# Designs tried in a protein design run: peptides against a protein of PDB entry 8OXM. Part 66

Target 1, 371 residues: chain A of PDB entry 8OXM
Amino acid sequence: FKAEFRLAGGVNLPKIIDCVGSDGKERRQLVKGRDDLRQDAVMQQVFQMCNTLLQRNTETRKRKLTICTYKVVPLSQRSGVLEWCTGTVPIGEFLVNNEDGAHKRYRPNDFSAFQCQKKMMEVQKKSFEEKYEVFMDVCQNFQPVFRYFCMEKFLDPAIWFEKRLAYTRSVATSSIVGYILGLGDRHVQNILINEQSAELVHIDLGVAFEQGKILPTPETVPFRLTRDIVDGMGITGVEGVFRRCCEKTMEVMRNSQETLLTIVEVLLYDPLFDWTMNPLKALYLQQRPEDETELHPTLNADDQECKRNLSDIDQSFNKVAERVLMRLQEKLKGVEEGTVLSVGGQVNLLIQQAIDPKNLSRLFPGWKAWV

## One batch from the design tools (peptide; aimed at target 1 T217 K368)

Design b2_p22_8 (made by RFdiffusion4)
Pose (drawn by RFdiffusion4):
Structure b2_p22_8 (pose): chain A 334 residues (1-279, 317-371), chain P 22 residues (1-22)
Amino acid sequence: FKAEFRLAGGVNLPKIIDCVGSDGKERRQLVKGRDDLRQDAVMQQVFQMCNTLLQRNTETRKRKLTICTYKVVPLSQRSGVLEWCTGTVPIGEFLVNNEDGAHKRYRPNDFSAFQCQKKMMEVQKKSFEEKYEVFMDVCQNFQPVFRYFCMEKFLDPAIWFEKRLAYTRSVATSSIVGYILGLGDRHVQNILINEQSAELVHIDLGVAFEQGKILPTPETVPFRLTRDIVDGMGITGVEGVFRRCCEKTMEVMRNSQETLLTIVEVLLYDPLFDWTMNPFNKVAERVLMRLQEKLKGVEEGTVLSVGGQVNLLIQQAIDPKNLSRLFPGWKAWV
Amino acid sequence: AEEEEAEEIEEERLEEAEALAE
């Protein structure tokens, strides 16, 4: 074990450690004290199940739809450990870096990230109309730059297109799975982009199962589909590879709702922390019902096809009205 | 308690956004 450890930041102060194994290769682990990783263990297990189901299905096997997973080992009710992701860089560090940010490098005339943060802080005390107007003004003077990422990393057109296609597929699959699981904490620091495979990885998973509505600022989108992600998917945008991959993933999930419910039914017997406090679990039953409704496409008794559900999700995600009400720290304009 | 925890999550997000803006 290495004698030094680093802080990853945050109120809980997670610890980062390095371990040297028998082969001598250093491996980085993140011990997260005062936090419950049992929910993250369930998220990793359902991620692996979805990846296996996509691999089993011939339609998705050809498309090579995969979900990037990292091992999470719970150690107690209030602590645990997880595998650190290597060879990845934060999206916000690449895009909105103060020193060498992509938006500053490419579009110096556009508004800086500090100006946008100041405007968002000044407008949180305003009404809906002022918030919508400021958001539209910010979007008018802030063009997406993320499309140049693979352009700056993959000079060969074949490798560049391969990496762009893998990025698009991974974004579609992660977005579908996050909507199904109700993942809401999807700001720039929770998503890591690989420098080689260019596949997005979700690292935080801190809050899910429709927890953003509980937060003071509700989460009005099911997944992150901001202008930067759409521009980086290519000229075609959401139409094309993203829509088809979303439809395929939704079909696979409809075909495997039995396995998904079997995986998620680990609750109601060993409830995790932050629940059933302050004296058949209530909130566990509620989230199971909500997941079942999402999977069956019933909601309030209405039937919805896979294509219609995908179109509705795209419309909700790209709607500026929903993006205006989001948390300023979520960086909806980014 | 749940409201305080929810406020702390938003405070963390805000601090991270300010750190990038600076």

Design b2_p22_8_s1 (made by RFdiffusion4, then SolubleMPNN; from b2_p22_8, 10 letters changed)
Fold by OpenDDE base, seed 5:
Structure b2_p22_8_s1 (fold): chain B 371 residues (1-371), chain A 22 residues (1-22)
Amino acid sequence: as target 1 above (371 residues)
Amino acid sequence: SLEEKAKLIEEELLEKAQKLAS
């Protein structure tokens, strides 16, 4: 390990450490502190299985539909080394985190990222109507710029087009697989983009199996398909390549129902895989910047042994696990809101839900739904 | 501008994609 570390952007301030391997090669490593890296490790294994299913199908293989995976080395329940995705950047770092973020460079007269966040925080406790109105005002004065990522990185027109297609395919594959697995907490720091491939890398996989819906501010979208995410696809937006790649991914997932149910059942009952949302995790994920100063780590996990009888905890856990399996089975059958949909109908519903400004306006302000 | 160059490249690539789909 080199003695120098860099802080990555984001709430958890992960440490980027350069490591010299036994082969003499330098490798960047992300050291996460306080995160249960076992959740990331398990979800990476699930993504590898999904990639195997996608490679077996001729239509998804021809389209090169894959989820980018990374190596996780857990050191403890609260520490580990992620093999850092070398040559990746958080989409939030490119767009909004730096003084020289793409929004500031290309749209200097728009609202600042700070002004947008402030406006949405002011209405956080307000009605859905007030949240919607302020979200629409923010969106009008904060126009998408993510198209410029590929234009800055890929100067050759033919390479630029190929990379924009790779990006669009990566968004489609990760969105559908993420929906099937109920992956939440898809804020702009938890999604990296590879500067060479233009593919997305999803990190921080601790909110799974729709546990984002039981947060104090529930998640209202199936995946991140915000205006900047769509802008990166180019002029066709969510139509054409993106929609077709979603449909082909959904076809493979639905045709793999038995395999996916068996895998998820084993994981839900693995005592080493804590997928359940707990109150401390919920508070941490939706902590306000103002509250960061007061939540000293003095909430010892030891003292909130609410003595729910072990029997009541086990019965509650089993009922939640059964409900997760039932909901997964519904998704894989195309059951949405009690109706059986075709693959095209299901994908269309999910796209409409993900781009609906009413759903986006209801998200926690830290998710940055206007980006 | 970068935006004008992007539009021109997008139009050329849409024409090429239409010619490959015919």
Scores: peptide ipSAE 0.016, ipTM 0.341, DockQ to the pose 0.013
OpenDDE base, seeds 1, 2, 3, 4: peptide ipSAE 0.000, 0.007, 0.000, 0.000; ipTM 0.282, 0.403, 0.311, 0.365

Design b2_p22_8_s2 (made by RFdiffusion4, then SolubleMPNN; from b2_p22_8, 12 letters changed)
Fold by OpenDDE base, seed 2:
Structure b2_p22_8_s2 (fold): chain B 371 residues (1-371), chain A 22 residues (1-22)
Amino acid sequence: as target 1 above (371 residues)
Amino acid sequence: SLEERAKRIVEGLLEAAQKLAS
């Protein structure tokens, strides 16, 4: 370890530490000081398993369908070392940076990111109809620009085309794997893009197994497929490469039902894997940006000394775990809303749900569904 | 480590799943 550390930007003041490996290579590592990295570490192992399944199938292997993974070394329940994804940028930093965001550069006459957020916060407690109307106004005056990421980074047309395909495949794979695992909290800071590969890296995996649906503002989309995410795919949008990659990923997931159920069952009953939503975590995830300064609830594991009878907690936990397994089994059978769908039908429904402006308008404003 | 435990769980489950698929 070098004696020098840098502060990364952000509320948790993560420390960037340069580590010299035994191979003599310097690697930047991010030390998170308060986040439970155990959930991220477990989910990275699940993603590696999903990648193994995808590599065994000839159709997904030929398409190079993978979910990007990073190394997580949990040091404690409250601290860990992340192998920092060097050469990645949050999609939110590229798109909606206050100084030089792509929306400001390419669409200077559109609403600012701040104006969009303000308008959506003003209607946060309003009807779904009012949220939808304001969301449509925001969307009309905040047009997507994420196509310019690949255009700025990849000047050679052949490389540009290859990287746009890599991006589209990465979105498809992560969307379907994320849906199967019930991955939530897919805001624009929790999705990084690799500046060399154009592949997405999903970070902060603390909302899994559809626990985003039990948030005070429930998640209404299966994955992030917002207008900028779609714009990054180019002219075809969700049609063609994205849809086919989703279908082939879903086919592998459905054909791996027993494996996936067995893995998730073991994870749900692992006493070291806290996947359950708690009120403090829910408050933290849906906190207002203005309130970010005060509530670092130290998730004191010690305040679980509320002696609720061990039996009643265990029964409630078991019922939630059973519901998660049942819902996972439904997804892997293609059961959506009580109907058995084909892979193509299921993928189509998920795409339609993810792009529906009615669903997007209902999300927490911090999720930035207009981006 | 918790990572090694998670890795062993996933590796063991992958091996178990391979044996069930064979």
Scores: peptide ipSAE 0.018, ipTM 0.534, DockQ to the pose 0.017
OpenDDE base, seeds 1, 3, 4, 5: peptide ipSAE 0.008, 0.009, 0.016, 0.010; ipTM 0.448, 0.498, 0.548, 0.539

Design b2_p22_8_s3 (made by RFdiffusion4, then SolubleMPNN; from b2_p22_8, 12 letters changed)
Fold by OpenDDE base, seed 5:
Structure b2_p22_8_s3 (fold): chain B 371 residues (1-371), chain A 22 residues (1-22)
Amino acid sequence: as target 1 above (371 residues)
Amino acid sequence: ELEERAKLIVEGMLEAALKLAS
């Protein structure tokens, strides 16, 4: 290990360390010191399984549809080593960095990222109508710029076009796989972009199986398909390549129903895999910036197990697990709101839900739905 | 204050879980 470490951005300040392997190669590693990395490790295995299914299908293989994975080595319940995704940057760091973010560079007359966040925080406790109006004002004065990522990184026009296509395919694959698994907390710091491949890497997989819907501010979108995410696809937006890649990914997932249900069932009943949302985790995920200053980092989760009778906890857990399996089966059958949809119909509904300003305006302000 | 917020979060999550379950 080198004596020097860098802090990665974000609330948890994970340490980036350079390690020399026994092979004499330097490898960057991310050390998380407070998070249970077991959930990330399990979800990476599920993503590898999804990639295996996508590689077996001729249409998804030809399109090179994959979800990016990274190595996770849990060291304890509260510590682990992540293979740092070398040559990746959080999309939030590129877009809304306070000093040199792409919004500030390309749109200097728009609202600052701080002004947008402040406006949405001021209406957080207001009606859905007031949230929608303020969100529309923020969006009007904060125009998307993520197209410039590929333009800055890839100067050759042929390479630029290929990388924009790789980005669009990565968004489509991760969006559909993420929806099937009920992946939440897709804020701009939990999505990295590879500076060489233009593919997305999803990190911090601690909200899965639609547990984002039981947060104090429920998640209202199936995946992140915000204006900057769409702007990175270029002039066609969600139409053409993105839609077709979503449909082909959904076809593979629906045709793999038995395999996916069996895997998720084993994981839901694994006593070492804590996927359930708890109040402390919910408080942590939806902390206000005002609350960060008073939260001494020594919230000892003293497991004051609220001594609910062990029998009532187990019965509650089993009912939630059964319901997660039932909802997964519905998604894989194309059942949405009690109606059976075709693959094209289901993908269309999910795209419409993800881009709806009414759904986006209801998200927690920390999710930054205007980016 | 944090304990009261945690209780309100528990109650809201329980209500949300019940609404999903219905």
Scores: peptide ipSAE 0.025, ipTM 0.451, DockQ to the pose 0.042
OpenDDE base, seeds 1, 2, 3, 4: peptide ipSAE 0.000, 0.008, 0.022, 0.009; ipTM 0.282, 0.403, 0.424, 0.404

Design b2_p22_8_s4 (made by RFdiffusion4, then SolubleMPNN; from b2_p22_8, 11 letters changed)
Fold by OpenDDE base, seed 1:
Structure b2_p22_8_s4 (fold): chain B 371 residues (1-371), chain A 22 residues (1-22)
Amino acid sequence: as target 1 above (371 residues)
Amino acid sequence: ELEEKAKKIVEELLEKAQKLAS
């Protein structure tokens, strides 16, 4: 192991460690220090299952619809080695890096990423109307630039077009699979883009099964479909390829209802898979930079008091698990807000919810919904 | 068939998770 580490972006600041193998080759490893990598490992296998379903269907196979997976080697509950996806970069690093980010390079007269974040944090406790107005001002003065990713990486026009389609297909597949699994909005540092394939890799899968809706600032979008995510698709945006790939993915998911329910049921009742949102995790995920100073790790909360309410905890857990399964069944039936929708109707509703500035303005400012 | 593969993948998940918990 080299003594030098780089911080990968992300909520949990995972450490990129360069490892020299016995073969003398340097391999980048992502080391998460406090997260249960079991969640990521479990979700990668659910993604592999979804990929198997997508590969069996002729329409999704022809479109090469896959969710990118990475190897997770959990070493312990508190440590694991991710095989770092060599040749990937966080979209947040590309877009909003303080030194050389694409927003600064292509839009030097726009608000800085810091100014946008400050403005949105100032209204965090304000009305939805005030949040919306400030979000619209931020959006007007912070224009999308993610189209330039493919333009910088792929100079040949035919390759550029192919890679933009690969990106669009990857966003569609991950958005619909992510919605079904309840991944919700994704922090910009937890979405990697492959510099060779233009496909997305989602990391840090600790928020699943709509547990983002029970955060202090609840999620209001089914998946991340922010202005930069859309800008990367090119001039058609969410129309055409993206919409059709979402619909074809949703068709496969809905037609695989029994299989998906059985998988998720077993995972929800696996005592080794802690998918539940705990208060400490909720605080960590939505901690303000100003609040970082006070969480000294003095929560040596004695393991003893957690033993007494096991029966009430178990009943509460079972009720949450049942609710998650019911909501998953609704999604797979196309039940939205008590109405049964067609695949096209459901996908349209999800796209509209994900791009609605009113929903985006209500998100936690730390997740940068204006990017 | 798909259910049996789902069960096997879940069993392999559980076995891997158990081997990592032991």
Scores: peptide ipSAE 0.011, ipTM 0.420, DockQ to the pose 0.020
OpenDDE base, seeds 2, 3, 4, 5: peptide ipSAE 0.009, 0.007, 0.008, 0.000; ipTM 0.511, 0.421, 0.463, 0.353

## One batch from the design tools (peptide; aimed at target 1 G366 K368)

Design b2_p23_1 (made by RFdiffusion4)
Pose (drawn by RFdiffusion4):
Structure b2_p23_1 (pose): chain A 334 residues (1-279, 317-371), chain P 23 residues (1-23)
Amino acid sequence: FKAEFRLAGGVNLPKIIDCVGSDGKERRQLVKGRDDLRQDAVMQQVFQMCNTLLQRNTETRKRKLTICTYKVVPLSQRSGVLEWCTGTVPIGEFLVNNEDGAHKRYRPNDFSAFQCQKKMMEVQKKSFEEKYEVFMDVCQNFQPVFRYFCMEKFLDPAIWFEKRLAYTRSVATSSIVGYILGLGDRHVQNILINEQSAELVHIDLGVAFEQGKILPTPETVPFRLTRDIVDGMGITGVEGVFRRCCEKTMEVMRNSQETLLTIVEVLLYDPLFDWTMNPFNKVAERVLMRLQEKLKGVEEGTVLSVGGQVNLLIQQAIDPKNLSRLFPGWKAWV
Amino acid sequence: EEVLEERAEEIEEEREEEAEELA
């Protein structure tokens, strides 16, 4: 074990450690004290199940739809450990870096990230109209730059297109699974982009199962589909590879709702922390019902096809009205 | 409910601090 450890930041102060194994290769682990990783363990288990189901289905096997997973080992009710992701860089560190940010490097005339943060802080005390107007003004003077990422990393057109296609597929699959699982904490620091495979990885998973509505600032989108992600998917945008991959993933999930419910039914017997406190779990049953409704496409008794559900999700995600009400720290304009 | 409110405040504060660092 290495004698030194680093802090990853945050109120809970997670610890980062390095371990040297028998082969001598250093492996980085993240011990997360005062936090419950049992929900993250369930998230990783359902991620692996979705990846296996996508691999089993011939339609998705050809499309090589995969979900990037990292091992999470719970150690107690209030602690645990997880595998650190290597060879990945934060999206916000690449895009909105103060020193060498992509938006500053490519568009120096556009508004800086500090100006946008100042405007968002000044406008949180305003009404809906002023928030919508400021958001539209910010979007007018802030063009997406993320499309140049593979252009700056993959000079060969074949490798560049391969990486772009893998990025698009990974974004579609991750967005679909996050909508199904109700993942809401999807700001720039919770998503890591690989420098080689160019596949997005979700690392935080801190809050999910429709927890953003509980937060003071509700989460009005099911997944992150900001202008930067759409521009980086290519000229075609959401139409094309993203829609088809979303439809395929939704079909696979509708075909495997039984396995998904079997995986998620681990609750109601060993409830995790932050629940059933202050004296057939209530919130567990509620989230199981919500997941079942999402999977069956019933909601309030209405039937919705896979294509219609995908179109509705795209419309909700790219709607500036929903983006205006989001948390300023979520970086909706980024 | 009190624990969920405290956790929600902590998440809000973390998001705000990380956004300030990026700005």

Design b2_p23_1_s1 (made by RFdiffusion4, then SolubleMPNN; from b2_p23_1, 10 letters changed)
Fold by OpenDDE base, seed 2:
Structure b2_p23_1_s1 (fold): chain B 371 residues (1-371), chain A 23 residues (1-23)
Amino acid sequence: as target 1 above (371 residues)
Amino acid sequence: DKVLEERNKKIVENLEEEALKLA
């Protein structure tokens, strides 16, 4: 390790350290403090297993369907080393950066990202009808621009096209795998794009197994398929490559039911894997940007000797784990809303749910559903 | 410029049709 460190941006000010590998290559590592990286590490192992399943199938292997993974080495409950995803940028930084965001550059007459956020925050406690109307007004005055990412990065038309396909395939694979695992909190800062491959890297995997549905503002979409995400796919949008890649991914997941259930069962009962949503975590995830400055919850995990009878905690935990397994089994059988769907029917329902402006308008404003 | 843009547009359209066949 070099003695010098750089600060990464963001609230937690993670330290970027340079290390020399045994191969003599310099690699950047992100040292996150205060975050439990064990969740990310476990979810990366699950993603690697999903990738192994996808590589065994000829149809998914031919399409190079993979969820991008990064190396996480948890050191403690509050510290870990994350391989810094060199050459990645948060999609939110590209799209809605205050100074040089693609929306401001390509759509200077549209609402600012701040105006959109403000309008949606004003209706946060309002009816679903009022949220929908304001969301539609925001969407009309904030048009998608994510197509320009590949156009800026890839000047050769053949390379541009290949990268747009890689992007579309990455969105499809991560969307279906993310849905099966119940991955939540897919805001624009938790999704990175690789500037060389155009593939997505999902970070901050602490909301899994549909625990996003028990947030104070429940998650209403199965994955992020917002207008900018779709715009990055080009003219065909969700039709063609995206839909077929979703179907082929879902087919592999459904055909791997026993393997996926066994893996998730082991993880749900692992005492080292805290996947459950707690009130402090829920508050942190849905804090207002204005409140981000003060409440670093010193999660002193030690001091709440809530003498909840260990038996009642264990019974409540077991019931939640059983419900998660049952819902995972339903998804892998294609059971949606009490009906057994084909792979195509299930994928179609998920796409429709993810693009529905009524569902998108109900999300927490910090999720930025208009982006 | 315009001729290159139109040629690029046609290359993109043909590649999109080929990708739809390969998808």
Scores: peptide ipSAE 0.030, ipTM 0.634, DockQ to the pose 0.012
OpenDDE base, seeds 1, 3, 4, 5: peptide ipSAE 0.000, 0.031, 0.030, 0.028; ipTM 0.290, 0.645, 0.577, 0.507; seeds 3, 4 fail the geometry check

Design b2_p23_1_s2 (made by RFdiffusion4, then SolubleMPNN; from b2_p23_1, 10 letters changed)
Fold by OpenDDE base, seed 1:
Structure b2_p23_1_s2 (fold): chain B 371 residues (1-371), chain A 23 residues (1-23)
Amino acid sequence: as target 1 above (371 residues)
Amino acid sequence: SEVLKERNEKIVKNLLEEAEKLA
């Protein structure tokens, strides 16, 4: 490794380091701290399995439905090296970068990303009605611009059309698989777009199995399908290609129920895979800029008092794991709110939930649901 | 190989400790 590093954008401030391989080639690597890398590594294995299932089905194979994966090399419990996704940019950096963000370039008279965040933070503790009204005002004065990503990168009309389809397919596949695995809403810095393929790469997979629903501000969407994510699909939005790709992905997932349940069961009971939400992780994921100053947790809390009865911890863990497996089984049967839905009915419900401004207005403002 | 491994482990450790100070 070189001793020089660059900060990548995002909440966890991951370090981009250059390494020289034994082949003399320079490779960029992302170094993350904390337990997040194990979860990323496990989730990449699950994505590879989902890709194998998608390649076995003729309809999903013809559509080239895949989740983009990256290599994770765990170095320790709290450290590892990610293969840096060369030729990718965070969607959040492209859209809302302070200097050259697409919103500022294409919509200079709209609210700034900072003004939008401030308005939504001011109503964070208010009623759902007040949150909805302010979210609608923000959305009216912050119009989507993500259509311009493909227009800037792909000047040839035939290539532009092909790449917009690749983007739409990537969003569909990742949305449905992300829903099945309970990844929930994804912060715009944790979604990378490949500048050559227009495919998405999801990073920082630290929230899985619907653990986003137990956050201090619960998740209200099954996946990220915000206005900019939809704008990147072009004039058809969620209709046509996106909907059909979601349905075909969901068909493969539902038809693979036994395989998916067996693998997720093994992962949930793996003592090396901590997927459970802890209070420190919850605080970190929903930390307000105002709360950054006071909580230096002096992690000098003596290891002594966590001798809570091992039996009660194991029973609580087992009950959470069983609930996750039951909910996964329901999703794979098409059970939503106690009703069995067809693939088309289930996909329609999920799309409607994901694009509903009432659901988006209730999300944690730090995750920028207006982008 | 071992000297390169130990050097890389030390670089990664130092980078993580500095990332924890910046977070």
Scores: peptide ipSAE 0.006, ipTM 0.294, DockQ to the pose 0.034
OpenDDE base, seeds 2, 3, 4, 5: peptide ipSAE 0.005, 0.000, 0.000, 0.000; ipTM 0.347, 0.315, 0.305, 0.294

Design b2_p23_1_s3 (made by RFdiffusion4, then SolubleMPNN; from b2_p23_1, 12 letters changed)
Fold by OpenDDE base, seed 3:
Structure b2_p23_1_s3 (fold): chain B 371 residues (1-371), chain A 23 residues (1-23)
Amino acid sequence: as target 1 above (371 residues)
Amino acid sequence: DKVLEEKNEKIIKNLEEIAKKLA
């Protein structure tokens, strides 16, 4: 290990450490504290299995549809080492960094990222109508700029086009697989972009199996398809390449129903895989910046052994697991809101839900739905 | 600590065996 470390941004202040391997190679490692990195490790294995399914299908293989994965070494229930994705940057750091963010550079007369966040925080406890109106005002005064990522990194027009295509495919694959697995907490710091490949790397996979819907502010979108995410696709937006890649990914997922159900069933009943949302995790994910000061870590999780009888806990857990499996089976059959949809119909519904300003305006302000 | 490592190794091994059966 080198004697120096860097802090990565985010609430847990993960430490980036440089390690020299026995092979003499330097490897960056992210040391996360307080997070159950076992969830990330398990979800990376699920993504590898999804990648295997996508490589078997000729149409998804030809399109190079893959989810980017990273190595996770869990050290404990609350600590571990991630192999840091060298040459990646959080999309939030590129877009909304206070000093040199792309929004400030390309749109200097728009609202600042801070002004947008403040406006949305002021209406956080207001009606859905008031949230929608303020969200539309924020969106009007905060225009997308993520198209400039590929333009800055890839000066050759042919390379630029290929990288924009790689980005669009990566968004499509991760969006559909993320939806099937019920992946939540897709804020702008949990999505990295590779500066060489333009592919996305999804990190912090602790909100899965639609557990984002039971947060105090429930998640209202199936995946992140915000205005900047769409702007990175270029002039066609969600049409053409993105839609076709979503449809081909969804087709492979639906045709792999038995395999995906078997994998998820094993994971849901694994006593070591705590996928359920707990009140402390919910509080942590939706904590206000103002509340950071008073939560001394003295809430030993030990004292809220409210002795719900072990039998009632097990029965409640089993009912939640069964409901998750049923909902996964519905998704894999194309059942949305009690209606069976074609692959194209299901993908269209998911795209419309993900881009709907009414859904986006209802999200927790920390998710930054205007970015 | 060792008990948690052994359990994590068992989970990984089970997932690898599932992945091999799916391959």
Scores: peptide ipSAE 0.025, ipTM 0.545, DockQ to the pose 0.022
OpenDDE base, seeds 1, 2, 4, 5: peptide ipSAE 0.024, 0.021, 0.010, 0.023; ipTM 0.568, 0.549, 0.425, 0.552

